# Peptides against a protein of PDB entry 9GMZ: the designs that were tried, part 106

Target 1, 343 residues: chain A of PDB entry 9GMZ
Amino acid sequence: TGFPLELLTRPATERLAYFENYTVAHPRLKEVYEILMRTIAEPAGASFIFVYGASGVGKTTLRLRVEQKLTELALPKLESDRARVPVVGIEAIAPESRYFNWKEYYTRALITLEEPLIDHKFDYGVRGISRDNFGKINVESKVVAPALRRALENALIHRHPDVFFVDEAQHFGKVASGYKLQDQLDCLKSLANMTGILHCLLGTYELLTFRNLSGQLSRRSVDIHFRRYCADSPEDVQAFKSVLLTFQQHLPLAETPNLVDHWEYFYERTLGCIGTLKDWLKRVLSDALDREATTITLKDLQKRALSVAQCQKMFKEIQEGERQLSETEADVQNLRSALGLGA

## One batch from the design tools (peptide; made by RFdiffusion4, then SolubleMPNN)

Design b2_p14_8_s3 (from b2_p14_8, 9 letters changed)
Fold by OpenDDE base, seed 2:
Structure b2_p14_8_s3 (fold): chain B 343 residues (1-343), chain A 14 residues (1-14)
Amino acid sequence: as target 1 above (343 residues)
Amino acid sequence: MVDTSWPEEDVVPP
């Protein structure tokens, strides 16, 4: 079924909001979602989950859907345990300086974990952390990073989320000259161990460099590769066409645009990344609604497409990530063969 | 058992 036809009589803002909030459950997203939900339910002694894939593959959509589902599943328990938070999710910010700002990270995590709607107040045991009259966390500038870490550890233990999400986690890899990326990883590992809270790091293929640095984390981590669709796979091409068909049915326009007939152009400019595709269509829909257009044309698509140069850069980054993963798979097979385990 | 499935109604057929 397409979009609700009543939207055609609604304001452009409501029509755009419908498409923004619409999620296409494409095969790769469904697969990764089910693996991630299962791993969160049964971590089997894992302290970390790494979700890696191309920029614009849909990692943020995955996170938001898991956060929603974990919240829904926790609602009956939250009535009896008013201190519990089912899930916490933050985005790692690229530091302006060459150093990752741990003080800002801990502050943002505390603010997110202590949503004003949580009635049960917790004492962090740290001077300079308070709640305002609206229940919002206030952190005084004098509070140092080690104190904020202790406050976050205590809050995570008390609120006991099923998982702590960090989106754009490749930004932890941006370490200044002289600091080891290993020290950042050891800091995160210590936080997970001290709190007993499962951490899920979502990021680009740059996250593989972070994952590979700790042979100890590899023993306590689950890896989830969120793959793009590949044009050399007939099944992936069919899935990509099915996504285009679904999007064209959910664009709230008077005339359904024909996106599927242009699938090669959509693939060329998205590299098989559905998040990139959705963002492109959102921009084009916004332009069409502003003009009170009845449909979207190829010319409208071309105006908002990524440049060939941008696509070439993104494709090189994808190829390097896919290469590193293929080498890792070969190394596992070589190790199994060397151990006398059948291939 | 936690339902870990995506709703079938939302799933794009391959």
Scores: peptide ipSAE 0.066, ipTM 0.757, DockQ to the pose 0.592
Fold by OpenDDE base, seed 5:
Parts: sequence; C-alpha cells; structure tokens
Structure b2_p14_8_s3 (fold): chain B 343 residues (1-343), chain A 14 residues (1-14)
Amino acid sequence: as target 1 above (343 residues)
Amino acid sequence: MVDTSWPEEDVVPP
C-alpha cells in the first residue's frame, strides 16, 4: 500500500502535508505505544510515567497517537460528561534563563486544557484569568505562579483527563543546582497528587536524572525506554530497512525513490532514530516538490543530511544514556543476587 | 478491556 496516486495531481502543499501526517507504525513505536496505553488504563497507583529515549526517536509521534486513541475511546462518555477532557498534552519550553518558568508552564497547560470548543465554561476562582470573545483563555501578567497552579489544579480535577502529557520534559532539568531540580520534581509530584491525574513526562535520556533524584518518585513511577534501532542487531537492521521501504512507498513522487539500497547512509545520519529519518525525508521531499522533481536522488539526500559532527554529538548523548540504563540493569541484577532472589 | 493495540492496518512488519 502506497500513497494515494491522486496526490500526484495535487498542489505541492497537499503532497507535503500527506507525508507530514503519515505515521509509520514501526515495531519499537508499537511496543512502546502498547505499554503506554496499558499503563494509562491501569496505572496501579502510579502518579508518573517516564518515557525516555534519544532525540528524534519518535516520542512526539507516540504522544500524538496516544492522545488520538484516548480521545477516540472517550467520545461515547463525553456525551454524558460535557466537562471532561480525555487527554491534555503540552510541550515544555526550554527556559531562556537558568530557571524553569513555572508561570509559563501553568499558563500553557491552562490554555491547552481549556480549549475554546469546550462548552462547559469553568470558573478557576482566580482573578486575572478570563476568556476572550473567541473563548480563548487570557492570563493577565499580574497573575502569580501560585495562583496559576491553583487554577490548573482545579481545572485538572474538573476536566479529569486520563493522562497529562509533557513533551520535551528534560527542560525541567535545566536548572543551575540539584536542589532546584528536586524542588521542581516535588512541585510536579504535588500537582499529580493534588489532582489525582496521571502525568506522563516524555523526553531525552536527561530524564534519567529525575528517576535518580527521588526515591519517592521511583515508587510511584513507571519507566518506559523508547529505544532506537541498533545496527549490531540483525532484527533492528531489518526493522529499519522495513521503515525505509514504507517511507519509500509513501513519498508522493511520480517515481518511487530507492531508499532501501542506501540504508547504511540513512542509518549513519539518523542513528536508528525514525523521527530524525522522517524529518530528513520531509526536508528532501519539500526540495523535490519545489523543483517539480519526479524522484529523490542520493545528492538530494546528502544536501539535507545532518552533518557528521551533529551525528557524532547525538551519538555521544545516546551512548551515555544507553550506558546509564545498562548499568542500572546490572545494578538490579546485583541487588537481586545479593537479596537471594534468583536471576 | 480497553483495546490498547495499534491498528493492524498501520503496522509495518519487521
């Protein structure tokens, strides 16, 4: 199954939009999706889910697919409960300063949770939070972070989402001191506990620092590792080639490009990260459509590839994250052995 | 039981 052939007669914008909206359900994405969906359905007293993996592995794609599915599953219940929002998802912003901006976080969370299309208007009990004529939430500059937190707590309780997603959550860790990081984690924990809403933090391997800092979070958290494909695994190489074949079939071009024959080059410049691969192909497709090209060549790929220096930096960050996880697995095994629990 | 499966039609075989 390839792209709809009628796209070849459509504007470049529609052809590009098709590819942008196309999701490849590759084995690692499916596995992590099923684990995450089960954990959301049966959190077993967990307050947090941590989804960590390489930059560009596909965490945002995972989030969006889970948000879509949770929305679909909630539709029959939303007819009877007009106040309910099935899921809320935000992206954490990298702070411009050395400190995470909680005011901005709470504001964005409130704006996302209180979309204009929600019929049931809620009073947050906070002066300086209003809706405009379009139903959009407006937060006055005078509203302080503690007041925004209370508004968000009340909104989360009232809307009762199945999960609250925070993408790029490693940005919470961008603080100048370990004490400030602990305070931030305690703030997040308090928000989850006060609302009874499950929080899912998606991010890079920098989220592992969050797992290590709070022994109390470890008891109430589920960890999900979103792994990249590894070239030393024949099964992972085959899965990566199958993804290339699928993308090859879904590029809306007159001639199907041969991506699979260049799999080693794609692997070299993506490190087995499918999100990085999709973003690369999107850039190359955009260039091809602008030139009215019939296909994509190796030269077109090379023009939009990440530099070797970028790949080396990304690979070093991945290796450090994978090493920390491997050491943790070894530590668990050593602890089990020391406790007299069988391997 | 909540259907937690990805739709089979979207799944890329390994």
Scores: peptide ipSAE 0.092, ipTM 0.770, DockQ to the pose 0.591
Fold by OpenDDE base, seed 1:
Structure b2_p14_8_s3 (fold): chain B 343 residues (1-343), chain A 14 residues (1-14)
Amino acid sequence: as target 1 above (343 residues)
Amino acid sequence: MVDTSWPEEDVVPP
């Protein structure tokens, strides 16, 4: 099955939107999705889920799919409980200073949490938080971070989402000192504990540094590694080729491009990251549609590829993350062996 | 039981 053939007669914007909205359910995405969904449904006393993996592996796609599914599952209950929000998701912003901007974080979280619920006014218990005539949350500049935190705690308790997503969560760790990093972690822990809301932090391998700072969080967290496809694994190579074949069939072009024959080049420039692959193909598709081209060529691909230098940098970051995880796995095995448990 | 599966129709064949 490919794209709807009717798209070939539709505007370039609609053809591009089709591909943008198309999600390939590749094996790693499916696996991580199912683990994440199960963990959200049955957290078993966990307060945190950590989802980590390479930049461009597809963490945002995973989040959006889980948000969609949780919303669909909640619909029957939302008819009776108009206060409830099934899920909330925000992106953590990189700090401009040596400090994480909690005021901005709380403000964005409140705005996102309240956007779907125009008709239901909630008293945040904080002066300077209001709704406009369109129900949009407005936060006055005079409102301080501790007051915004209380407002968010109250809103999370009242709305009771199944999970609170924080994308790009490695940005919590981008602070000048280990002491401040611990304080950030304690703030998140306190928010989860005070609200009873499960938090899912998605990020790069830099999130591991943040995760490892709290031995107490280790007891209340589930870790999910979203792996890239590896060229040294025949199974991963086959899965990557199958993804290329699927994208090939879902590019709304008059002539189906042969992506699979160039799988090594696609692998070289994506490092096995499907999000990077999709973004690359989206750029190439946009260029092809702008030219009213019937297909895409290797030259079109090369024009929009990441540079070798960019790939080398990204690969070093991936290798460091994968190394840290392999060391942790070895430490677990060593601990098990020392305890007299089988490997 | 919450359906936690990805729809099979969307899954890339192996």
Scores: peptide ipSAE 0.085, ipTM 0.767, DockQ to the pose 0.606
Fold by OpenDDE base, seed 3:
Structure b2_p14_8_s3 (fold): chain B 343 residues (1-343), chain A 14 residues (1-14)
Amino acid sequence: as target 1 above (343 residues)
Amino acid sequence: MVDTSWPEEDVVPP
């Protein structure tokens, strides 16, 4: 089944919005989703989940789908507990300065946790935090980071989400010194311990450096590797082609574009990352709709493709991350062998 | 038990 044909008579904005909101449940996304959902349901004393993979692999799509599912599953309980929020998700911001802005992080977390669907207004016990006429949290400039942290701790305890998501969590790691990274990990660990809320950090392979700095977090963390599709795997190539077939059926154009015949070019310019593929197709669709085009051509694709130089840079970053994981797996096997455990 | 599966109708066949 493709897109609803009635979209062809709708404004370009609605046609684009359809494709933007369309999610392809590709095999790796399904696998990681199921692992993540099971881990959230049964954390087994874990305080952290690390989801790492290539940039553009689909981690934001994963997060949004988990947030949707946790919300759906919580609906029967939310009728009786109007204070509860089933899930909270924020994006970590790259600091403009050499220091992570904890004040901004806590403010954004509070705003997200208190977005307007919650009838029960909670008093955070912090002066200078108020709600506007729309129920949105307003934080006065005089409120300091320690007060915002206490407000967030109280809010997380009161709202009791099943998980706290932090997307782009590698931004915690962009601090130039290993010492500052440890302090940030200790801060997050303290927040998780004080609230009893499971934290899920999603990010690139740079998140591995952040994860490996804390031997204490390793004992209380679950790792989930969100792999890209690899061209050296026939199964991965087939899955990638199936994704292209699905996307071509869901592009709201009068003539179905042939994406599958160009699978190698799509792979070359996405490195097997479905999020990168979707974002590329969104840009191309937007251009096609602006021109009132009936289909997408190879020339349209080429116009919005990542450059070869961008792909080469991204591929080096992926290879370094995959190498680090392979070395870790080899170290585990070596340890098992040294212990007299079978490989 | 919480259904932790992705809906099969959304799943791309291999």
Scores: peptide ipSAE 0.100, ipTM 0.771, DockQ to the pose 0.586

Design b2_p14_8_s4 (from b2_p14_8, 8 letters changed)
Fold by OpenDDE base, seed 3:
Structure b2_p14_8_s4 (fold): chain B 343 residues (1-343), chain A 14 residues (1-14)
Amino acid sequence: as target 1 above (343 residues)
Amino acid sequence: MVDTSWPEDDVVPP
């Protein structure tokens, strides 16, 4: 089991695209996927799901697979309800200014909700929102953020997605003051409450700071920790090696590279994050294809690896996030013990 | 029962 051998005769662009689109359903990704799918189906009065984990752990891959599955499951209902969108997913952008651009956020959300498969044109009731000849939403510059919010609220109510995904949601937290962060949380909470749509925020461990600022969101949120693979766990090491084995079989090269023998080096430069691993291998594959190479070598890997300094920085950020979670778990155990509940 | 199966497109046939 590996890549289709016919790819070896195909253009470099097609070979690269194959690997880019290939997803390894590794154990941690499957586990988090199952938890997320169950939580979306049975939110139990939650308005928010927080999915947090290391940068490059695979949160975007998780989102895309959930979006795919929710779409597949909705297909029979979409035939009868042409207005429904099963899922909507956007990426939060880091603001260029000290202020989060809500106008841009609402515009991107509206565009994503209305992308091209929906036959039923909905009128948002907002002047300056139109559709082009391709059905794409056009928002005139004169449309203000409060009007775009109302349009998004109406669109979310009308399209009734099972979940609204916001990827890179830690960017909401990058505002210069805790007060502005609370206002953003209250804004998102208001949007979820007004629409009745479940929101899933995916982000780095910086999302914990955002989540912890609102005691009210805490009561209406489900937390999902997307863990990396840890080198101190034999099971995690074996899973990581299995991922390397799978990737080496799916690199469309004439000679299968031996990635598994270099597992420690791969772990050192990815910190057990499979998204970081995939992105690294993608860069190396692109270089190999450009040179018409038959395989990839350790030297090719080293050329595109993250620097030790980058890995050390990323590792400190991970350790701080993991520490905060471990302290929270200890606090829960202490609370249970203090209540006379068994630990 | 919630279908929590992985999307079919990623299922490498055994």
Scores: peptide ipSAE 0.129, ipTM 0.788, DockQ to the pose 0.408
Fold by OpenDDE base, seed 4:
Structure b2_p14_8_s4 (fold): chain B 343 residues (1-343), chain A 14 residues (1-14)
Amino acid sequence: as target 1 above (343 residues)
Amino acid sequence: MVDTSWPEDDVVPP
């Protein structure tokens, strides 16, 4: 089934919004989603989940779908427990300075956790945190990071989400010269331990540096690799072509473009990352709608493609991450061999 | 049994 044909008579803004909101449940996304949902439901004493993969693989889409599902599953309980928030998700922001801004992180986390739809007023016990007449949290500039942390700890305990999501979590790795990445991890560990809330960190392969720093994290963490599609795998190539076929059917244009015939070019410029593909198609669709075009051409695709230089840079970052994971798999085999368990 | 079904909203499996 393609897009609703009624969209062809609708404004360009509605046609673009349809495609923006449309999600393809591609095999790798569905697999990672199922693993993540199971891990959230049964963390088995884990305090952390790490979801890592290439930029543009679809981690934000994964997060949003898990947030949606956890909210849907919680609805029957939310009627009886009005204080509970089923899930909270935040994006970690790249600091303008070389240092991660914990004050900003705690402020955003607190604001996100305390959405206006929550009728239950909570006293944070911190001077300079208030709610306005609309229930929106206001944090005065004078409130210091340790006070915001305590307010967030109290809010997390009171709201008791099933999981706390942090997207773009590689930004925790942005530390000053002489500060250890370990100190940032210890801060997060302390927050998880003090609240009893499961934390899920989503990010690039830079999150692998967090794995290696703490043997204590490894005992209390679950790792989920969100892989891209690989051109050397016939199964992955077929899945990538199926995604292209699905997207071409859901582009709200009068004439269905043949994206599948250009699959190699799409792969070259996305590296098998479906988020990158969707963002590219969104830009191209926007341009086509602005021109009142009936279809998308190869020229339209080329105009909005990532440059070869950008793709080469992204591919090097992916290869380094995949290499580090391959080394970890080899280390497991070596450990098994050394223990006498066999390969 | 953990409900791991995909959300119903606007998701088409390939």
Scores: peptide ipSAE 0.166, ipTM 0.828, DockQ to the pose 0.621
Fold by OpenDDE base, seed 1:
Structure b2_p14_8_s4 (fold): chain B 343 residues (1-343), chain A 14 residues (1-14)
Amino acid sequence: as target 1 above (343 residues)
Amino acid sequence: MVDTSWPEDDVVPP
């Protein structure tokens, strides 16, 4: 099974959009998805879920699929409860200053939370928050961060999402060192506690530093490691090849390119990260469609590949993250052994 | 029972 053959007669924009919207439910993505869905449904007193993994592993794809599924599952209830939002997701912005812009965070969260529900006005209890004629939330510049927080707390309580997603959550940790980072953690913890809404923070391995700073968050947090495919694992190599085969079949080109024969080169330039692979193939497909090419060649791939220097940098960041996790696992084993619990 | 099924529109690789 491949792409719809009718796409070959369609405009380049539709062909590209097909591939952009196409998701391969690869084994690691499916596994993490199932764990995340289960954890959201049965948080067992957790207030936080941390999903961490390499840049380009597919965390945004994971979030979007969970958001889709939670929305689908909620549809029957949304007919009766028009105030409810099943899920809300935002991306944390990298701070331009040494301080996290909480005002911007709260504003974006409020906007995102209210966008689906044009017809049901909610009073936030805060002056300077209004809806335009299209139902979009407008926040006046005079509204201060504490007031926006109260508005968000009220909105989250009223809309009662099953989960609040924060993508690129490592950006919370980049801004502050020491006490200021603890204050940010306490702020997020307080928001989760005051609203009763489960928070899911998705990010790179830099999120581990943030996660480890609060022993109190540790007791109320579930950790999910979104691993890349590793070349030293025959099973992971086979899964990576199967992903290449699937993408090969779903590139809307007249001649199916042979991606699988170049699997080592794809691995070298993606580090086993499927998001990086998909983004690479999107760029190459766009170039091929612009040229009205019948297929993709190795030269086309090479033209859009990440540089060796970029891959080396990304690999060092991955190795550091994987090392930190391995040390944590060893610490758990040492703790268990010291407690007289069998390893 | 928690529905953890993948959304139907996505292809699972072989």
Scores: peptide ipSAE 0.149, ipTM 0.808, DockQ to the pose 0.783
Fold by OpenDDE base, seed 5:
Structure b2_p14_8_s4 (fold): chain B 343 residues (1-343), chain A 14 residues (1-14)
Amino acid sequence: as target 1 above (343 residues)
Amino acid sequence: MVDTSWPEDDVVPP
């Protein structure tokens, strides 16, 4: 099944929007989705879930699909509990300064949690937090971070989401010395403990630094590795080719482009990351639509590909993350062996 | 049983 053929007569904006909104439920995404959904439903006393993987592997797509599903599952219960929000998701912003802006984080979390459409108006007990005429939360500049934290804690308790998502969570780690990183982790841990709300941090392999810094977090966290497709695995290569086949069928062009025949080039420039692949194809589709082209050529692909230097840098970061995980798995096996626990 | 089904609107590749 390909794209709706009626799109060929629609404006370029609608054709591009179709592809942007289209999601391929590829095997690795589905696997991680099932693990994450199960962990959210049965956290077994965990306060944190860490989802880590390469940049562009599809973590944001994973988050959005989990948010959608949790919302769908909650709909019958929301009729009886009008204060409940089933899920809240934010993206962490890279700080402009060497310090994480907790005030901005709490403000964004409050704004996201308190969508204008929520009928139940909650008083946060904090002066300088108000709603405008459209129900949008306004936070006055005078409100300090500790007051915003208390407001967020109260809001999370009252709205009782099944999970609080923080995407691009590696941005917490970009802030200064190891000591300051520990303080940030302790702050997040305290927020999760005070609210009783499960937190899910999604990010790059830089999140592994958070796992290693707190022996207490390790006891109350679940780790989920969102792996890329690897060219040394025949099964992974076949899955990657299947994704290319699906995308070529869902590009709203008059002539179906042959992406599968170029699978090695796509792999070279995406490193097996499906999000990177989708973003690349979106750029190429946009160019093709602007030219009123009937199809996409190899030259069109080459024009919007990541440079070899960019791919080499990304691959080095991936290899370091995969190495750290492999060493951890070996260390666990060695520890089990040393304890007299069978392999 | 935990409902781990994918959202209905997405196409699963063959």
Scores: peptide ipSAE 0.149, ipTM 0.807, DockQ to the pose 0.754

